# Peptides against a protein of PDB entry 3C66: the designs that were tried, part 124

Target 1, 189 residues: chain A of PDB entry 3C66
Amino acid sequence: KSWANLFEKNDFFFRYKFYLEITAYTRGSDEQHLKWSGLVESKVRLLVMKLEVLAGIKIAHPFTKPFESSYCCPTEDDYEMIQDKYGSHKTETALNALKLVTDENKEEESIKDAPKAYLSTMYIGLDFNIENKKEKVDIHIPCTEFVNLCRSFNEDYGDHKVFNLALRFVKGYDLPDEVFDENEKRPSK

## One batch from the design tools (peptide; made by RFdiffusion4, then SolubleMPNN)

Design b2_p23_8_s2 (from b2_p23_8, 8 letters changed)
Fold by OpenDDE base, seed 1:
Structure b2_p23_8_s2 (fold): chain B 189 residues (1-189), chain A 23 residues (1-23)
Amino acid sequence: as target 1 above (189 residues)
Amino acid sequence: EEPLVLRKKGDKIEGDKFVFTPD
């Protein structure tokens, strides 16, 4: 099953009321992040398959492309803050306290040699079977299995000072700004 | 009407974060 051509970006982030965000975090080298995020991304389809078979889930559609960002991250506390605040419009403003790494600034000496946190985020749009009298859907089991699958791939990924995952269930109106183009308005409640 | 996405008692496994509150 391929989702690559199913949705345009502009349509995807307006199509669903609910999204599952999967973020791979790396506080280390770009090479470490490429390996970690690449692994996580490669397993997302398996999570989708597990979500799709849940009776309360009508549709689980992944967005094909990851969103990439990186911040100067001088301390472990900064790294924890990034992981706590990222992935929600409600909280992402806290990240303004950190220096976002861009193509324009990455060669600056103060940024080039600074410790960095790298982020790669995958999105899954969710549609639920509300009419089937199922008021409750537990996605914890599939998500736990997914995390365990990623972590078990290499023992080096057991270092939580470097490698982390976050799975966030969000409403469409609370998606991060990164998913919208400059001319797009976020969904309303 | 929106479904309640249930958290199991452990919102963290092995240091990883699970944020499943719909509110």
Scores: peptide ipSAE 0.193, ipTM 0.748, DockQ to the pose 0.149
Fold by OpenDDE base, seed 5:
Structure b2_p23_8_s2 (fold): chain B 189 residues (1-189), chain A 23 residues (1-23)
Amino acid sequence: as target 1 above (189 residues)
Amino acid sequence: EEPLVLRKKGDKIEGDKFVFTPD
C-alpha cells in the first residue's frame, strides 16, 4: 500500500493500534499560540527521527495536519483541567463543562473578549517491533528531550501560566472524538 | 487503563515514564 494513503485522515486513525499525541497549549492571545504551536510543530520531525531509530519502534508516522481547538478559559484551574483531561476519549467529557470556541460563536461578545486556552495537537502513529509480548518499549528519553527542546527554545516559553506542552500515549480506541468524522465509528478494543 | 502523560510544569517534567508493553 502506498504511503500516500496514510496521509488521509480516515485511514491514519484506524491504521495504528497506538498513537503519540503532542499538544501545545496557550492561555493568551492567538498570536502567542501561533508562534508556540508553530515552534512545536517544527520540531515534531526531530522526535520522529529519534523514535524511528529505537529497536522497539517499527514505524513512527506523523500525521501532517495539526488539530486545532480553543476553549473559554476564565481561570487557571480551568487551564489545568484542560491540560489534565484533553487527549483521551475516557476523560475528554470533562471538557464539556467549558465553552468550546467555534467559527459560529467566536464573534459573540461573551466569547470574543473572554480569556482563551488554545490547543494544537499533532499525532504520531506507532507500530512496534516486539516479538515477545513481555518486552517493554522505552520512549521516555526522546520524548523528554523533545519537551526540553521546545520549552527552552525561547525564554518566554518557560512561563507555564501561558505556554504548556504535553505528550500522551494512547490506544486507537481511546483517541479523542475530534480525530473521527461524525459518520465514523471508533476502533474497537 | 489511563493514557501515559508527560508534561512540563515550570522547570520540572511531570508525568509517567514512557515505558510500556504494547498489548
Scores: peptide ipSAE 0.182, ipTM 0.778, DockQ to the pose 0.778
Fold by OpenDDE base, seed 4:
Structure b2_p23_8_s2 (fold): chain B 189 residues (1-189), chain A 23 residues (1-23)
Amino acid sequence: as target 1 above (189 residues)
Amino acid sequence: EEPLVLRKKGDKIEGDKFVFTPD
């Protein structure tokens, strides 16, 4: 099955109540990140296919554009903080303690040669086949299989000091700010 | 409610079990 984004960017992040975020992290070179994130992104469609066949999933719609960011990441603790705090509006403010790398600042001496953490995030909009508000959905298996698939693809990707992968289930109102334009209002609860 | 997070650290998968009520 071929997926195409049927919605504009702003429509996509307002369309669903729930989203699955897939973030590839790299604390290393941009070249390392390009390879790692490219691999993860290439496997997202497999995850979507596995989600779509679950009885509780009505729709699993991938947003095809990755969101890219990078931070100055001098310590392993900073890298763990990024992995812990990124991907939720509730927690992303903690990342303000780190220097975000931008096109405007990337050539600054303090940033250019600094250790960096690179992030690439893919989004899947989720709609559920729920009959009642207490019905449970289990996506643990396909998500675990996806993580294992990506991490086992190459032995180098087993080094969690460099390469990491997280899946985060979030509500639309808790999506990170990066998915919205400056003039867009965040979805309400 | 806090978001559910699944990560693999080394050979171990860490985080929440992705079983939830979508309410």
Scores: peptide ipSAE 0.151, ipTM 0.763, DockQ to the pose 0.771
Fold by OpenDDE base, seed 3:
Structure b2_p23_8_s2 (fold): chain B 189 residues (1-189), chain A 23 residues (1-23)
Amino acid sequence: as target 1 above (189 residues)
Amino acid sequence: EEPLVLRKKGDKIEGDKFVFTPD
């Protein structure tokens, strides 16, 4: 299959047992989020390169399209909750307590001018060298380097009240619902 | 069979999160 075909959604979220989720969070303006998420997205390829050279990683394959969402986020506690609960099927139901911003509701008076948290999520499918079962893979190192790279780009991104990152290691059966179409069945354990 | 991945739960760098939950 050509590299171009690998970026199509069709089987990406069924292909791997493990995924690394990279979520850029912004509690602020859409413009702030566009800059922050754009930066994070631009650096994902560097993270992939760092993951690929780890002896225990056979494949690190990025999904090229970000998943984007936004929530009404009136408090800092809500923002912390979003960051804690997002990215796992087990915990994402907690986000139902917040108002999801949609094209249908974005012009409502209660939503239009409300404080918002914006989310952009990139996915990396991971395949490990099972034959080397005894090799410990430390993905924390390249992930830390990635975060430091993103944060160091602009001093404004040092404000964690506005800008945050989360890197989540998840199993395929625990991926968020957003990655599956309505007609797709979630992978089993 | 799952590889032995070194995972750290709840690591933070200035508010950023690393959620590498062990099984």
Scores: peptide ipSAE 0.230, ipTM 0.806, DockQ to the pose 0.139; fails the geometry check

Design b2_p23_8_s3 (from b2_p23_8, 9 letters changed)
Fold by OpenDDE base, seed 4:
Structure b2_p23_8_s3 (fold): chain B 189 residues (1-189), chain A 23 residues (1-23)
Amino acid sequence: as target 1 above (189 residues)
Amino acid sequence: EEPLVLRKKGDKIEGDKFVFIPD
């Protein structure tokens, strides 16, 4: 399989058993989110490079396009809930309690001016070395460096009430529904 | 198993810092 095929959506989310999700969260303006998510996205390649050199990681392959969503987010508790529940098929149904902003509803008066949480998610497909099946890979250092790099870029990004960044390790069968097309079957265990 | 979550809140990453490689 050519490297080109690895960047196709249909192949990417079925190819790996494991994924690292990098989600940039913003509870603020769309402009704030655009700047924050854009910065995070620009640094993902650096994280990939640091992951690839870990002995337990055989492949770290980024999907180049972000997934974007936004929710009406009236409270800080709602914002915490989004961060806790997003990124897993097992938990994403909890987000149904919030109003998803869509192209169809974004102009509604109750939604247009409402506080929002914006999400941009990048995915890294991971393949581990078979010899290390019983071993744990410590990704704390590269992840910490990555997060610190993002947050240190601007002092405003230190405000966790507005800007957040999460890295979630997810199995392929537990990827969010958003990564699959309507006609695609979710990977089995 | 639930996904491993690493989050930075403030200046600290919260969550398990190890990724388990299953058999």
Scores: peptide ipSAE 0.033, ipTM 0.668, DockQ to the pose 0.682
Fold by OpenDDE base, seed 3:
Structure b2_p23_8_s3 (fold): chain B 189 residues (1-189), chain A 23 residues (1-23)
Amino acid sequence: as target 1 above (189 residues)
Amino acid sequence: EEPLVLRKKGDKIEGDKFVFIPD
């Protein structure tokens, strides 16, 4: 199917067995995050192009919209925990220990001025060549180039206390809950 | 069998994370 058919959520998160998650993290202001995540998002298509030319990758299709979330993040340890636990259904329950920022609570005194971690996540659906299934695909090179491209845009993005990236390879049944609607059933293993 | 080659789970790429979640 054409990318045009994937502009809507539709069955994107049911279509592939494998996904690459690209998450931009910012522990700072919403303005800082907007710039950082916007840059990362703008480069995802370049990553896709580099993935598509690998012999073992049959399809690399990006989902068109990022998923956005933010948490109260009082400490650096909390920020590391978010980066460790986010992006997998198996581990995301650990995030319940942190206060999720919502439209309903963002103006509360305890939340409004609290340190925050912002997350923007892009998804790439992956299909591999069956004939090469035994031949594992190495994606370190294109991923490294992608990260370097993002980091090199501005010297400020070299501050890992504020700006981070995570690339996570995830199976469809282990996608975060955020990608499914309340009426959708999670894919089976 | 997993289709990707990783050096290790949670590899760092220039300080950033590359994580593989197996079955």
Scores: peptide ipSAE 0.088, ipTM 0.729, DockQ to the pose 0.150; fails the geometry check
Fold by OpenDDE base, seed 1:
Structure b2_p23_8_s3 (fold): chain B 189 residues (1-189), chain A 23 residues (1-23)
Amino acid sequence: as target 1 above (189 residues)
Amino acid sequence: EEPLVLRKKGDKIEGDKFVFIPD
């Protein structure tokens, strides 16, 4: 099946058992986030290429569109909480304690001037080619190289109080709700 | 079959899942 047909959101998040989530976090301005997330997104293709050549990986397919969200984030602890809880269905309910920024509420006085955390998430579907149950696939090398590439682009990205990057290996049944439409049922185990 | 993904330094483990948090 051609890569072009995979751009239909409807089957991408059902097609694979395993996904790699790449999330760019920014606690700062929208402008800072646009630059940071844009950089990260621009490098995802390079990561995919490095993953595809690993013997244990049969397929690594990126979903082409990022998922965007932002929260009021008044404290550093809130920022850490977001990074800990986001990206898994099992833990994402903790984010309900924070105010989600929406187009409807962004102009409210309590939200407009509040510190914000911005999130941009890219997804890679993974299909593994493991013949022997004892075989291990190590993706840390390409992932580390990817992170280093992103962080090295600008010295400002070394400030973990503002800019963060996480890679999460997630099973399809534990994907965040954001990837499914309202009428779609979450994959079962 | 569920693949065994190696875990190294910088991993935050959540059950059988992991988050890679670079230094």
Scores: peptide ipSAE 0.051, ipTM 0.694, DockQ to the pose 0.097
Fold by OpenDDE base, seed 2:
Structure b2_p23_8_s3 (fold): chain B 189 residues (1-189), chain A 23 residues (1-23)
Amino acid sequence: as target 1 above (189 residues)
Amino acid sequence: EEPLVLRKKGDKIEGDKFVFIPD
C-alpha cells in the first residue's frame, strides 16, 4: 500500500489492527476548543516521532485529519460520560443520550446557548514489532510527555473542568462509527 | 492480550481497552 493511502480514510482505518486515539475535550466555548485542540493536534507528530523510535513499535502513522464533534453538555457528569464512552464502538452508543450538535441544529435556541463539549480526535495507526503475544510495548512515557507538553502550554489547560485530553488504545474492530462511511463494513475481529 | 501497555494514574481499563486520562 502506498504512503498516500495512509491519509485516506477508507484505507487508513482498515490498515492497522490497533489505533491510538488522541482526543481533546473542551467543555466551554468553541474558541477555547479551537485553541486547545489546535495545540494538541500540533503536537501529535511529536508523539508519533517518539512512538516510532520505540523498539516494539514498527509503525506509528497518524491520520492527518481530526474528527470533530460536539454535544450539548449540560452537566459535569455528562462531560465525564463523554470522556468515558467516546472512542469505542462498544461504548459510544451511550452518547446517544446527549444531543449531538450538527449544522442543522446548531442554531436552535435550545442548542445555540447550551453548554457544549467539543471533541477533536486524532488517530494513529499502530503496527507492533513483537515476536509473541507476551511481549508488551509500554508507551506511557511518550504519551505522558505528550500530555505534559500540551498541558504546559497554557496554565488554563490545567482546568480539567474545561480541558481534557485522552489517549485510548483501540482495536480496529472497535473504532468509533465516525471513522467509517455508511457503506463501509467495520473490520472483523 | 494487548501488545500495548498504557498504564498510568488516571487510566481507565474497560475490558481490553486502555484509556489514558492524565492528571
Scores: peptide ipSAE 0.047, ipTM 0.701, DockQ to the pose 0.114

Design b2_p23_8_s4 (from b2_p23_8 with D2E L5V M18F E23D)
Fold by OpenDDE base, seed 5:
Structure b2_p23_8_s4 (fold): chain B 189 residues (1-189), chain A 23 residues (1-23)
Amino acid sequence: as target 1 above (189 residues)
Amino acid sequence: DEPLVLKKKGDEISGDKFVFTPD
C-alpha cells in the first residue's frame, strides 16, 4: 500500500524495522494531561517534516492515533519508574508493579481519587536509506527542537514533577504490547 | 544486515531513549 494508506493500523507496526515513540507524561489531573498531550500531538507533524528531510531517512511515517494509558502513581519514584520502563517490550514488565487504570476499574474508590500518571504515545515508522547504512544519522537536533517547542509553549510545562516528554527509538520486535491486537504476534528479530 | 546507527546527544539519554524533562 502507498504511504498515505498506512494511517490506519492495518500493518503499520509490522511495516517498519524502526519506530520513534513520542510519549507525553502527566502526573496530575486528566485536564492537565489533555492539554499537554494535545499540544504534543499537534506538533508531531512538524517533527515528521524535519525527519523526512534528513539524508539518512527514507521515510518518517506517523501513526495518526495516540495510544492512551494511565497508572495509579502514588509517588515520584513511581513516576520516574514509568518514564524509565515504558516504551519497550524488554522493560515494560516492570509496569506490572503499578495498577493500570482501565474502564472497568476507574470508578473504584481506591483508583478514582488516587494520584495518576497519564501517558499518550505517538509512533513514527522509520525507514533508512541503504546508501547511508555506514553513516550515522543524527536525529537529536529535530527531536530537541520538537521538545523545546512543546515545553516552551506554556510556562506551566516547566514543572517536571507534572509534565514530561520522552522520545524513544525502538526496533519493531521491541515495540510495547499495546500496539498489537490480542490475535497478533509481535515481529521477530 | 547491521542497522543504521543513530548518533545521540542530549541531557538524559539511556540506550535508545531520549528523556526530555521540562526545566
Scores: peptide ipSAE 0.037, ipTM 0.625, DockQ to the pose 0.084; fails the geometry check
Fold by OpenDDE base, seed 2:
Structure b2_p23_8_s4 (fold): chain B 189 residues (1-189), chain A 23 residues (1-23)
Amino acid sequence: as target 1 above (189 residues)
Amino acid sequence: DEPLVLKKKGDEISGDKFVFTPD
């Protein structure tokens, strides 16, 4: 099984039971987000490499395409809500309270000049080498190192009011709707 | 079960440690 085949959406989000989501958040300009998300995305390969060498990790495969979204985000509370609710099917419905920015609506006066939160999400499919169902896997170190690497790259990225980064461990059945096409059925538990 | 989330807010990393039993 080549990595190349796993870069296709059709296989990727059904292939693994577990996924690591890496989301870069920006409440600011699109330019700020491009820089921030671009940095994060550029470092994902390093995280993959660090995950792959862990004994408990059989496979860590990145999905190469980021998922992009943006919301009107008038308040800091909205931004916190986005960071809390995004990335899980269980909670993502809360985002419906916010206005999703689309190509169709982005030029509307109420949206164009509104504060926005931008999201870029990368996914890593995970397979584990576990001898028994009681064996634990610890990926905290490489994940922490990754976060620190990204956040420390520029001092501006320390401003959590603007820039945020979250890693979320998610099961396939709880992946956000964004990863599935309308005709695709969500994986079952 | 809530997914494990690791976030860095400012200088503080918050969230559950990514120590888990894959099941």
Scores: peptide ipSAE 0.197, ipTM 0.776, DockQ to the pose 0.766
Fold by OpenDDE base, seed 1:
Structure b2_p23_8_s4 (fold): chain B 189 residues (1-189), chain A 23 residues (1-23)
Amino acid sequence: as target 1 above (189 residues)
Amino acid sequence: DEPLVLKKKGDEISGDKFVFTPD
């Protein structure tokens, strides 16, 4: 089955028990983020290909739309907090302490000139082919290769003060609120 | 229910961190 045949926007985040989140972070300009996130997004297909060939993975299905957000990020500590708390429903409430940049507020003087952290997140739904609970899946290698591929593309992307990349393995019930519509109930455990 | 996260360091993932049994 082609990804196109499997892609249904309405149930993607309900279809799998497990998801791999790929988040590109930038504390800098929107132009810097556009380049960085664009690079990361362009490489996701390679990660998917590497995941699909693993014996324990039945399906690795990318959601093609990135999720975008940005926050006022005046300090490095704020940037570290964003990277620590983002990507899980359990922890994302901590982000409420930061000012979310929106189309409505982006022109406000306090926001317009403020340092910002930009986030772009891609999702891969995972279905595993494990017959018994003793079998393990190892995705260390493809994930490491992916991160190295992105980080090594340009020397500037090695600057962790500006550019960061995180991969998070998340259960469906712990997906961030951003992936659900207002009327959708998040999956239960 | 520990989250498996690769954060700040793009160079190396812990060898055991992304080895798991889905349940």
Scores: peptide ipSAE 0.152, ipTM 0.766, DockQ to the pose 0.581
Fold by OpenDDE base, seed 3:
Structure b2_p23_8_s4 (fold): chain B 189 residues (1-189), chain A 23 residues (1-23)
Amino acid sequence: as target 1 above (189 residues)
Amino acid sequence: DEPLVLKKKGDEISGDKFVFTPD
């Protein structure tokens, strides 16, 4: 990774207390995932625009690069587990039960031909403008509109056995380990 | 902190999941 990329990543994931994670899931081919994740990623800017205009949101800042991962995913239950556990430091350890596909192992026959779940995750840093702690922010509408926009783009994306999309609101201290380098200390609560 | 997950087209998701006071 370039210095600029590392710096951006390091700064970004320490800058905000809150993040919105947008994860595109694909249990299928790499080609399917490329199309699906590419679509989702292309629409993130629209979500950002919708978030920015909310009164309670001061800043909605997208991280420029997706995080990519893939797992051997032999069953639908495994795929459900990935979708349930991914995106939070509290729960991501459950993913250790699955084989992570890496550059080092991807050519192994047992991995190469295995069913896979692909994940692409975009992050939006959120800064809120709430003076009164009793005030609430509702991001449900823009998030739902975003998901609907992505899902409606192609009829194939309606197949939840293959394509899924999740948005997760996460606090900085609960960000997945993937966003930090090995020597970085995650944000404190 | 449950995510908004729409697996099927047309699924309704509770708005309460995304109504919060950030502190």
Scores: peptide ipSAE 0.093, ipTM 0.720, DockQ to the pose 0.457

## One batch from the design tools (peptide; made by RFdiffusion4, then SolubleMPNN)

Design b2_p24_1_s1 (from b2_p24_1 with D2E L5V M20F F22L D23E I24V)
Fold by OpenDDE base, seed 4:
Structure b2_p24_1_s1 (fold): chain B 189 residues (1-189), chain A 24 residues (1-24)
Amino acid sequence: as target 1 above (189 residues)
Amino acid sequence: EEPKVLQADGNANILRDDGFVLEV
Protein backbone atom coordinates (compact mmCIF):
# COMPACT_ATOMS: atom_id res chain seq x y z
CA LYS B 1 0.00 0.00 0.00
CA SER B 2 1.53 3.31 -1.05
CA TRP B 3 2.61 5.81 1.60
CA ALA B 4 0.21 8.29 -0.01
CA ASN B 5 -2.87 6.41 1.18
CA LEU B 6 -1.60 6.48 4.77
CA PHE B 7 -2.02 10.22 5.08
CA GLU B 8 -5.56 10.58 3.82
CA LYS B 9 -7.49 11.96 6.78
CA ASN B 10 -10.43 9.71 6.05
CA ASP B 11 -8.64 6.50 6.95
CA PHE B 12 -6.04 7.65 9.44
CA PHE B 13 -8.28 7.84 12.52
CA PHE B 14 -9.83 4.47 11.68
CA ARG B 15 -6.62 2.71 10.73
CA TYR B 16 -5.06 2.26 14.16
CA LYS B 17 -6.38 1.00 17.47
CA PHE B 18 -4.03 3.30 19.31
CA TYR B 19 -2.85 6.86 18.94
CA LEU B 20 -0.34 9.05 20.65
CA GLU B 21 -1.58 12.60 20.91
CA ILE B 22 0.94 15.40 21.23
CA THR B 23 -0.69 18.64 22.31
CA ALA B 24 1.07 21.94 22.57
CA TYR B 25 -0.77 24.33 24.88
CA THR B 26 -0.26 28.06 25.11
CA ARG B 27 -2.01 30.44 27.46
CA GLY B 28 -0.87 33.68 25.92
CA SER B 29 -0.76 35.28 22.51
CA ASP B 30 -1.39 33.67 19.16
CA GLU B 31 2.19 34.59 18.26
CA GLN B 32 3.54 32.74 21.30
CA HIS B 33 1.46 29.73 20.37
CA LEU B 34 2.57 29.79 16.74
CA LYS B 35 6.21 29.67 17.82
CA TRP B 36 5.66 26.99 20.46
CA SER B 37 3.39 24.73 18.43
CA GLY B 38 5.59 25.14 15.37
CA LEU B 39 8.58 24.00 17.40
CA VAL B 40 6.73 21.00 18.83
CA GLU B 41 5.42 20.04 15.41
CA SER B 42 8.92 20.25 13.97
CA LYS B 43 10.16 17.73 16.55
CA VAL B 44 7.36 15.16 16.14
CA ARG B 45 9.35 13.47 13.39
CA LEU B 46 12.15 12.82 15.87
CA LEU B 47 9.67 11.25 18.27
CA VAL B 48 8.33 9.05 15.47
CA MET B 49 11.84 7.88 14.66
CA LYS B 50 12.45 7.01 18.31
CA LEU B 51 9.14 5.16 18.58
CA GLU B 52 9.68 3.16 15.39
CA VAL B 53 12.86 1.58 16.75
CA LEU B 54 11.11 0.20 19.84
CA ALA B 55 10.70 -3.57 19.63
CA GLY B 56 7.01 -3.41 20.54
CA ILE B 57 6.12 -0.81 17.92
CA LYS B 58 5.57 -2.02 14.40
CA ILE B 59 4.48 1.31 12.97
CA ALA B 60 4.42 4.88 14.19
CA HIS B 61 2.75 7.07 11.58
CA PRO B 62 2.27 10.79 12.17
CA PHE B 63 -0.78 12.55 10.88
CA THR B 64 0.62 15.42 8.86
CA LYS B 65 -1.67 18.22 10.00
CA PRO B 66 -2.22 19.61 13.48
CA PHE B 67 -5.66 20.11 14.91
CA GLU B 68 -6.05 23.66 16.11
CA SER B 69 -8.43 24.85 18.79
CA SER B 70 -8.65 27.71 21.24
CA TYR B 71 -10.69 28.46 24.32
CA CYS B 72 -11.40 31.50 26.38
CA CYS B 73 -9.23 30.80 29.39
CA PRO B 74 -9.71 33.46 32.06
CA THR B 75 -8.02 31.57 34.92
CA GLU B 76 -5.10 29.26 35.59
CA ASP B 77 -7.60 26.67 36.84
CA ASP B 78 -9.33 26.80 33.47
CA TYR B 79 -5.98 26.18 31.81
CA GLU B 80 -5.34 23.18 34.04
CA MET B 81 -8.84 21.90 33.28
CA ILE B 82 -8.28 22.24 29.53
CA GLN B 83 -5.08 20.28 29.87
CA ASP B 84 -6.73 17.60 32.03
CA LYS B 85 -9.85 17.14 29.92
CA TYR B 86 -8.66 17.64 26.34
CA GLY B 87 -7.67 14.75 24.10
CA SER B 88 -10.22 12.10 25.12
CA HIS B 89 -13.82 11.70 24.04
CA LYS B 90 -14.64 10.55 27.58
CA THR B 91 -13.52 13.83 29.10
CA GLU B 92 -13.78 16.45 26.35
CA THR B 93 -17.40 17.26 27.25
CA ALA B 94 -16.03 19.04 30.33
CA LEU B 95 -14.57 21.62 27.94
CA ASN B 96 -18.15 22.71 27.15
CA ALA B 97 -17.91 24.75 30.34
CA LEU B 98 -15.48 27.00 28.47
CA LYS B 99 -16.10 29.18 25.46
CA LEU B 100 -14.66 27.62 22.34
CA VAL B 101 -13.28 30.27 20.03
CA THR B 102 -14.65 29.85 16.52
CA ASP B 103 -14.48 31.81 13.30
CA GLU B 104 -18.05 32.91 13.99
CA ASN B 105 -17.43 34.24 17.50
CA LYS B 106 -13.77 35.37 17.49
CA GLU B 107 -14.71 38.98 16.77
CA GLU B 108 -17.22 39.20 19.61
CA GLU B 109 -16.10 41.81 22.14
CA SER B 110 -16.26 39.32 25.03
CA ILE B 111 -14.00 36.87 23.16
CA LYS B 112 -11.67 39.07 21.12
CA ASP B 113 -9.71 40.47 24.04
CA ALA B 114 -10.25 37.57 26.44
CA PRO B 115 -7.32 35.49 27.68
CA LYS B 116 -7.05 32.38 25.53
CA ALA B 117 -5.58 28.95 25.64
CA TYR B 118 -4.41 27.74 22.25
CA LEU B 119 -4.07 24.07 21.44
CA SER B 120 -2.25 22.37 18.60
CA THR B 121 -2.57 18.60 18.55
CA MET B 122 -0.55 16.16 16.50
CA TYR B 123 -1.46 12.50 16.20
CA ILE B 124 0.71 9.44 15.78
CA GLY B 125 -1.03 6.23 14.81
CA LEU B 126 0.52 3.23 16.51
CA ASP B 127 0.58 -0.37 15.39
CA PHE B 128 2.12 -2.84 17.79
CA ASN B 129 3.96 -6.09 17.30
CA ILE B 130 1.39 -8.34 18.96
CA GLU B 131 3.30 -11.40 17.76
CA ASN B 132 5.85 -10.94 20.52
CA LYS B 133 3.09 -11.24 23.20
CA LYS B 134 4.25 -7.88 24.49
CA GLU B 135 1.06 -6.63 26.01
CA LYS B 136 3.17 -3.73 27.29
CA VAL B 137 5.34 -1.28 25.41
CA ASP B 138 7.31 1.29 27.34
CA ILE B 139 7.47 4.59 25.49
CA HIS B 140 8.73 6.56 28.50
CA ILE B 141 12.21 7.22 27.18
CA PRO B 142 11.33 8.55 23.72
CA CYS B 143 8.45 10.62 25.10
CA THR B 144 10.58 12.13 27.86
CA GLU B 145 13.39 12.88 25.44
CA PHE B 146 10.91 14.55 23.11
CA VAL B 147 9.43 16.73 25.81
CA ASN B 148 12.84 17.68 27.15
CA LEU B 149 13.93 18.56 23.63
CA CYS B 150 10.95 20.85 23.14
CA ARG B 151 11.14 22.46 26.58
CA SER B 152 14.89 23.04 26.46
CA PHE B 153 14.82 24.74 23.07
CA ASN B 154 14.11 28.12 24.61
CA GLU B 155 14.10 29.17 28.26
CA ASP B 156 10.67 30.78 27.78
CA TYR B 157 9.20 27.35 27.10
CA GLY B 158 10.04 26.42 30.68
CA ASP B 159 7.18 28.67 31.86
CA HIS B 160 4.40 26.20 32.59
CA LYS B 161 1.94 29.04 33.18
CA VAL B 162 2.20 29.83 29.49
CA PHE B 163 3.57 26.83 27.63
CA ASN B 164 2.60 23.23 28.15
CA LEU B 165 3.13 20.00 26.30
CA ALA B 166 1.11 16.86 26.79
CA LEU B 167 1.44 13.38 25.41
CA ARG B 168 -1.64 11.20 25.67
CA PHE B 169 -2.08 7.60 24.68
CA VAL B 170 -5.60 7.21 23.33
CA LYS B 171 -7.59 4.34 21.91
CA GLY B 172 -9.22 4.94 18.54
CA TYR B 173 -12.72 4.81 20.00
CA ASP B 174 -11.74 7.51 22.52
CA LEU B 175 -10.25 10.01 20.06
CA PRO B 176 -11.63 13.55 20.35
CA ASP B 177 -14.61 14.42 18.16
CA GLU B 178 -12.51 16.98 16.26
CA VAL B 179 -10.66 14.25 14.34
CA PHE B 180 -13.85 12.96 12.71
CA ASP B 181 -15.90 14.65 10.06
CA GLU B 182 -19.58 15.29 10.81
CA ASN B 183 -20.57 12.34 8.65
CA GLU B 184 -18.05 9.94 10.17
CA LYS B 185 -18.97 7.48 12.88
CA ARG B 186 -16.58 7.09 15.76
CA PRO B 187 -14.77 3.73 15.78
CA SER B 188 -16.40 1.11 17.96
CA LYS B 189 -14.57 -0.59 20.76
CA GLU A 1 -5.82 0.73 37.24
CA GLU A 2 -5.71 4.49 37.31
CA PRO A 3 -4.05 5.83 34.20
CA LYS A 4 -0.52 6.50 35.33
CA VAL A 5 -0.18 10.06 34.30
CA LEU A 6 3.56 10.20 34.27
CA GLN A 7 4.15 13.77 34.96
CA ALA A 8 7.64 13.97 33.63
CA ASP A 9 9.98 15.87 36.00
CA GLY A 10 10.06 19.59 36.97
CA ASN A 11 8.99 20.45 33.47
CA ALA A 12 5.18 20.06 33.74
CA ASN A 13 5.19 17.58 30.91
CA ILE A 14 1.86 15.89 31.00
CA LEU A 15 2.01 12.32 29.90
CA ARG A 16 -1.55 11.21 30.32
CA ASP A 17 -3.62 8.11 30.58
CA ASP A 18 -2.16 4.57 30.47
CA GLY A 19 1.22 6.17 31.16
CA PHE A 20 4.45 5.52 29.38
CA VAL A 21 3.81 1.82 29.60
CA LEU A 22 1.24 1.21 26.94
CA GLU A 23 -0.94 -1.80 27.46
CA VAL A 24 -1.94 -2.97 23.98
Scores: peptide ipSAE 0.164, ipTM 0.696, DockQ to the pose 0.384; fails the geometry check
Fold by OpenDDE base, seed 1:
Structure b2_p24_1_s1 (fold): chain B 189 residues (1-189), chain A 24 residues (1-24)
Amino acid sequence: as target 1 above (189 residues)
Amino acid sequence: EEPKVLQADGNANILRDDGFVLEV
């Protein structure tokens, strides 16, 4: 099937057994996040190219649209909690302790002036050329190179109090709820 | 198995090795 039909959201999160999540985090202004996430997003294609040439990887297919969310994040501990819990269905329920910022609530006085954590997440679907379940694919090198490329682009992006970048390898059944529409059932194990 | 997370700490070199060896 041609790449063109893959832009339909409908099958992407059901097509692969495995996904690589790339999340850009910002505890700061929306402007800071737009610059940081935009940089990360602009480099994802380079990561894809590096993954596709690995012998164990048959396909590395990016989902082209980021998933965006923001939370009231009054403390550094809250920001660490977001980074720990986000990106897995098993752990994302812990984020319910935080106030999600929405278009409906963003003008509330308690939310408007509150410190915020912004999240932008890119997804890569992975198909492996592994006939034998004992084969290991090491993606450490291309992932490390990608993170280094993003973090080294501007000195400000070295500040972990403000800017963070995480890569998470997840199974399709453990993807965050945000990737599925209300009418879609999560993939079974 | 828990999802393997690569958190890049400020020292780009300490990507925890254990996270990115995919057993498929």
Scores: peptide ipSAE 0.120, ipTM 0.675, DockQ to the pose 0.592
Fold by OpenDDE base, seed 5:
Structure b2_p24_1_s1 (fold): chain B 189 residues (1-189), chain A 24 residues (1-24)
Amino acid sequence: as target 1 above (189 residues)
Amino acid sequence: EEPKVLQADGNANILRDDGFVLEV
């Protein structure tokens, strides 16, 4: 069965029970974010290769496109809140306290020059080999190696006030709303 | 410390460069 059919957005977020989210955060300029997120995206294939060789993982399938979002982020506390709350349907409602930047509002004077947090999120669909009674798969090592690889690429990416990187393991029913179209129903438990 | 293992049946886990956060 061709991997080609997995490129349709609509099948990808319903196909797996489990997802690994990789989010690159930038509190700075669009240019800073483009460089940082582009680097992270370029390394995702290496993470997939490391996940696929784990005995507990049957399939690790990357989604082809990042999801892009940005928020007005006036304080460091707001930036910490974004990093804590983003990436789960259970917690993402807390982000409603912040102004989402959209194509419709980005030229407003109050938004245009405001400090922003930029987010680029990549998804990996995961299928596990449950047959071997290993209820637990250790993905800590490949995930840590991935974070270290991205952070060590340039000294500037060591500045946690500007650049951050998170990996989140999420169930399909708890994926953020952004991955579904307006007419799509969220997967049930 | 025991290596933090992500459980497929467990809660969502956030991995950061400073460690793992369990979503409770």
Scores: peptide ipSAE 0.034, ipTM 0.635, DockQ to the pose 0.081; fails the geometry check
Fold by OpenDDE base, seed 2:
Structure b2_p24_1_s1 (fold): chain B 189 residues (1-189), chain A 24 residues (1-24)
Amino acid sequence: as target 1 above (189 residues)
Amino acid sequence: EEPKVLQADGNANILRDDGFVLEV
């Protein structure tokens, strides 16, 4: 299938049974997040290339658009909670305890000057070579190399209180609600 | 079944690794 068809949101999140989520987190300024997320996003193609050459992976296709979100994040515990709960439909409801920053509310005084956590999430759709009886595919190496590559790029990214990076392996039925339109039904198990 | 997560701190240390050995 041509990469061109992967740029349509609706087709991408229904196409694969498995997804790798790559989330860049920043508890700091929008400028800090832009630099961090931009770096991470710039390296996703390298991760894709490393995944594609694995004998168990048939296809690794990136979704080209990041998903951006921001939360009021008053405490470090809130930031840890975001990192724990984000990226899965099973757990994302916990984020409702935090104030989502929107275009409508971002200028409110209570939000404008509030500490924020910024999230940029990239998705990779995964198809596996089941026919090769490889019931197990280890993607730890390329994922770890990717994380190390991103984190080592600048010393400032050594501050885990500000900058975080998570990779999450998610089944299509457990993708966050953000990837679906309001009229779309979540994939079944 | 919880999603597998790889998280690293600022020093690229793995803070959480649920293992990326995928059973498919």
Scores: peptide ipSAE 0.124, ipTM 0.681, DockQ to the pose 0.747

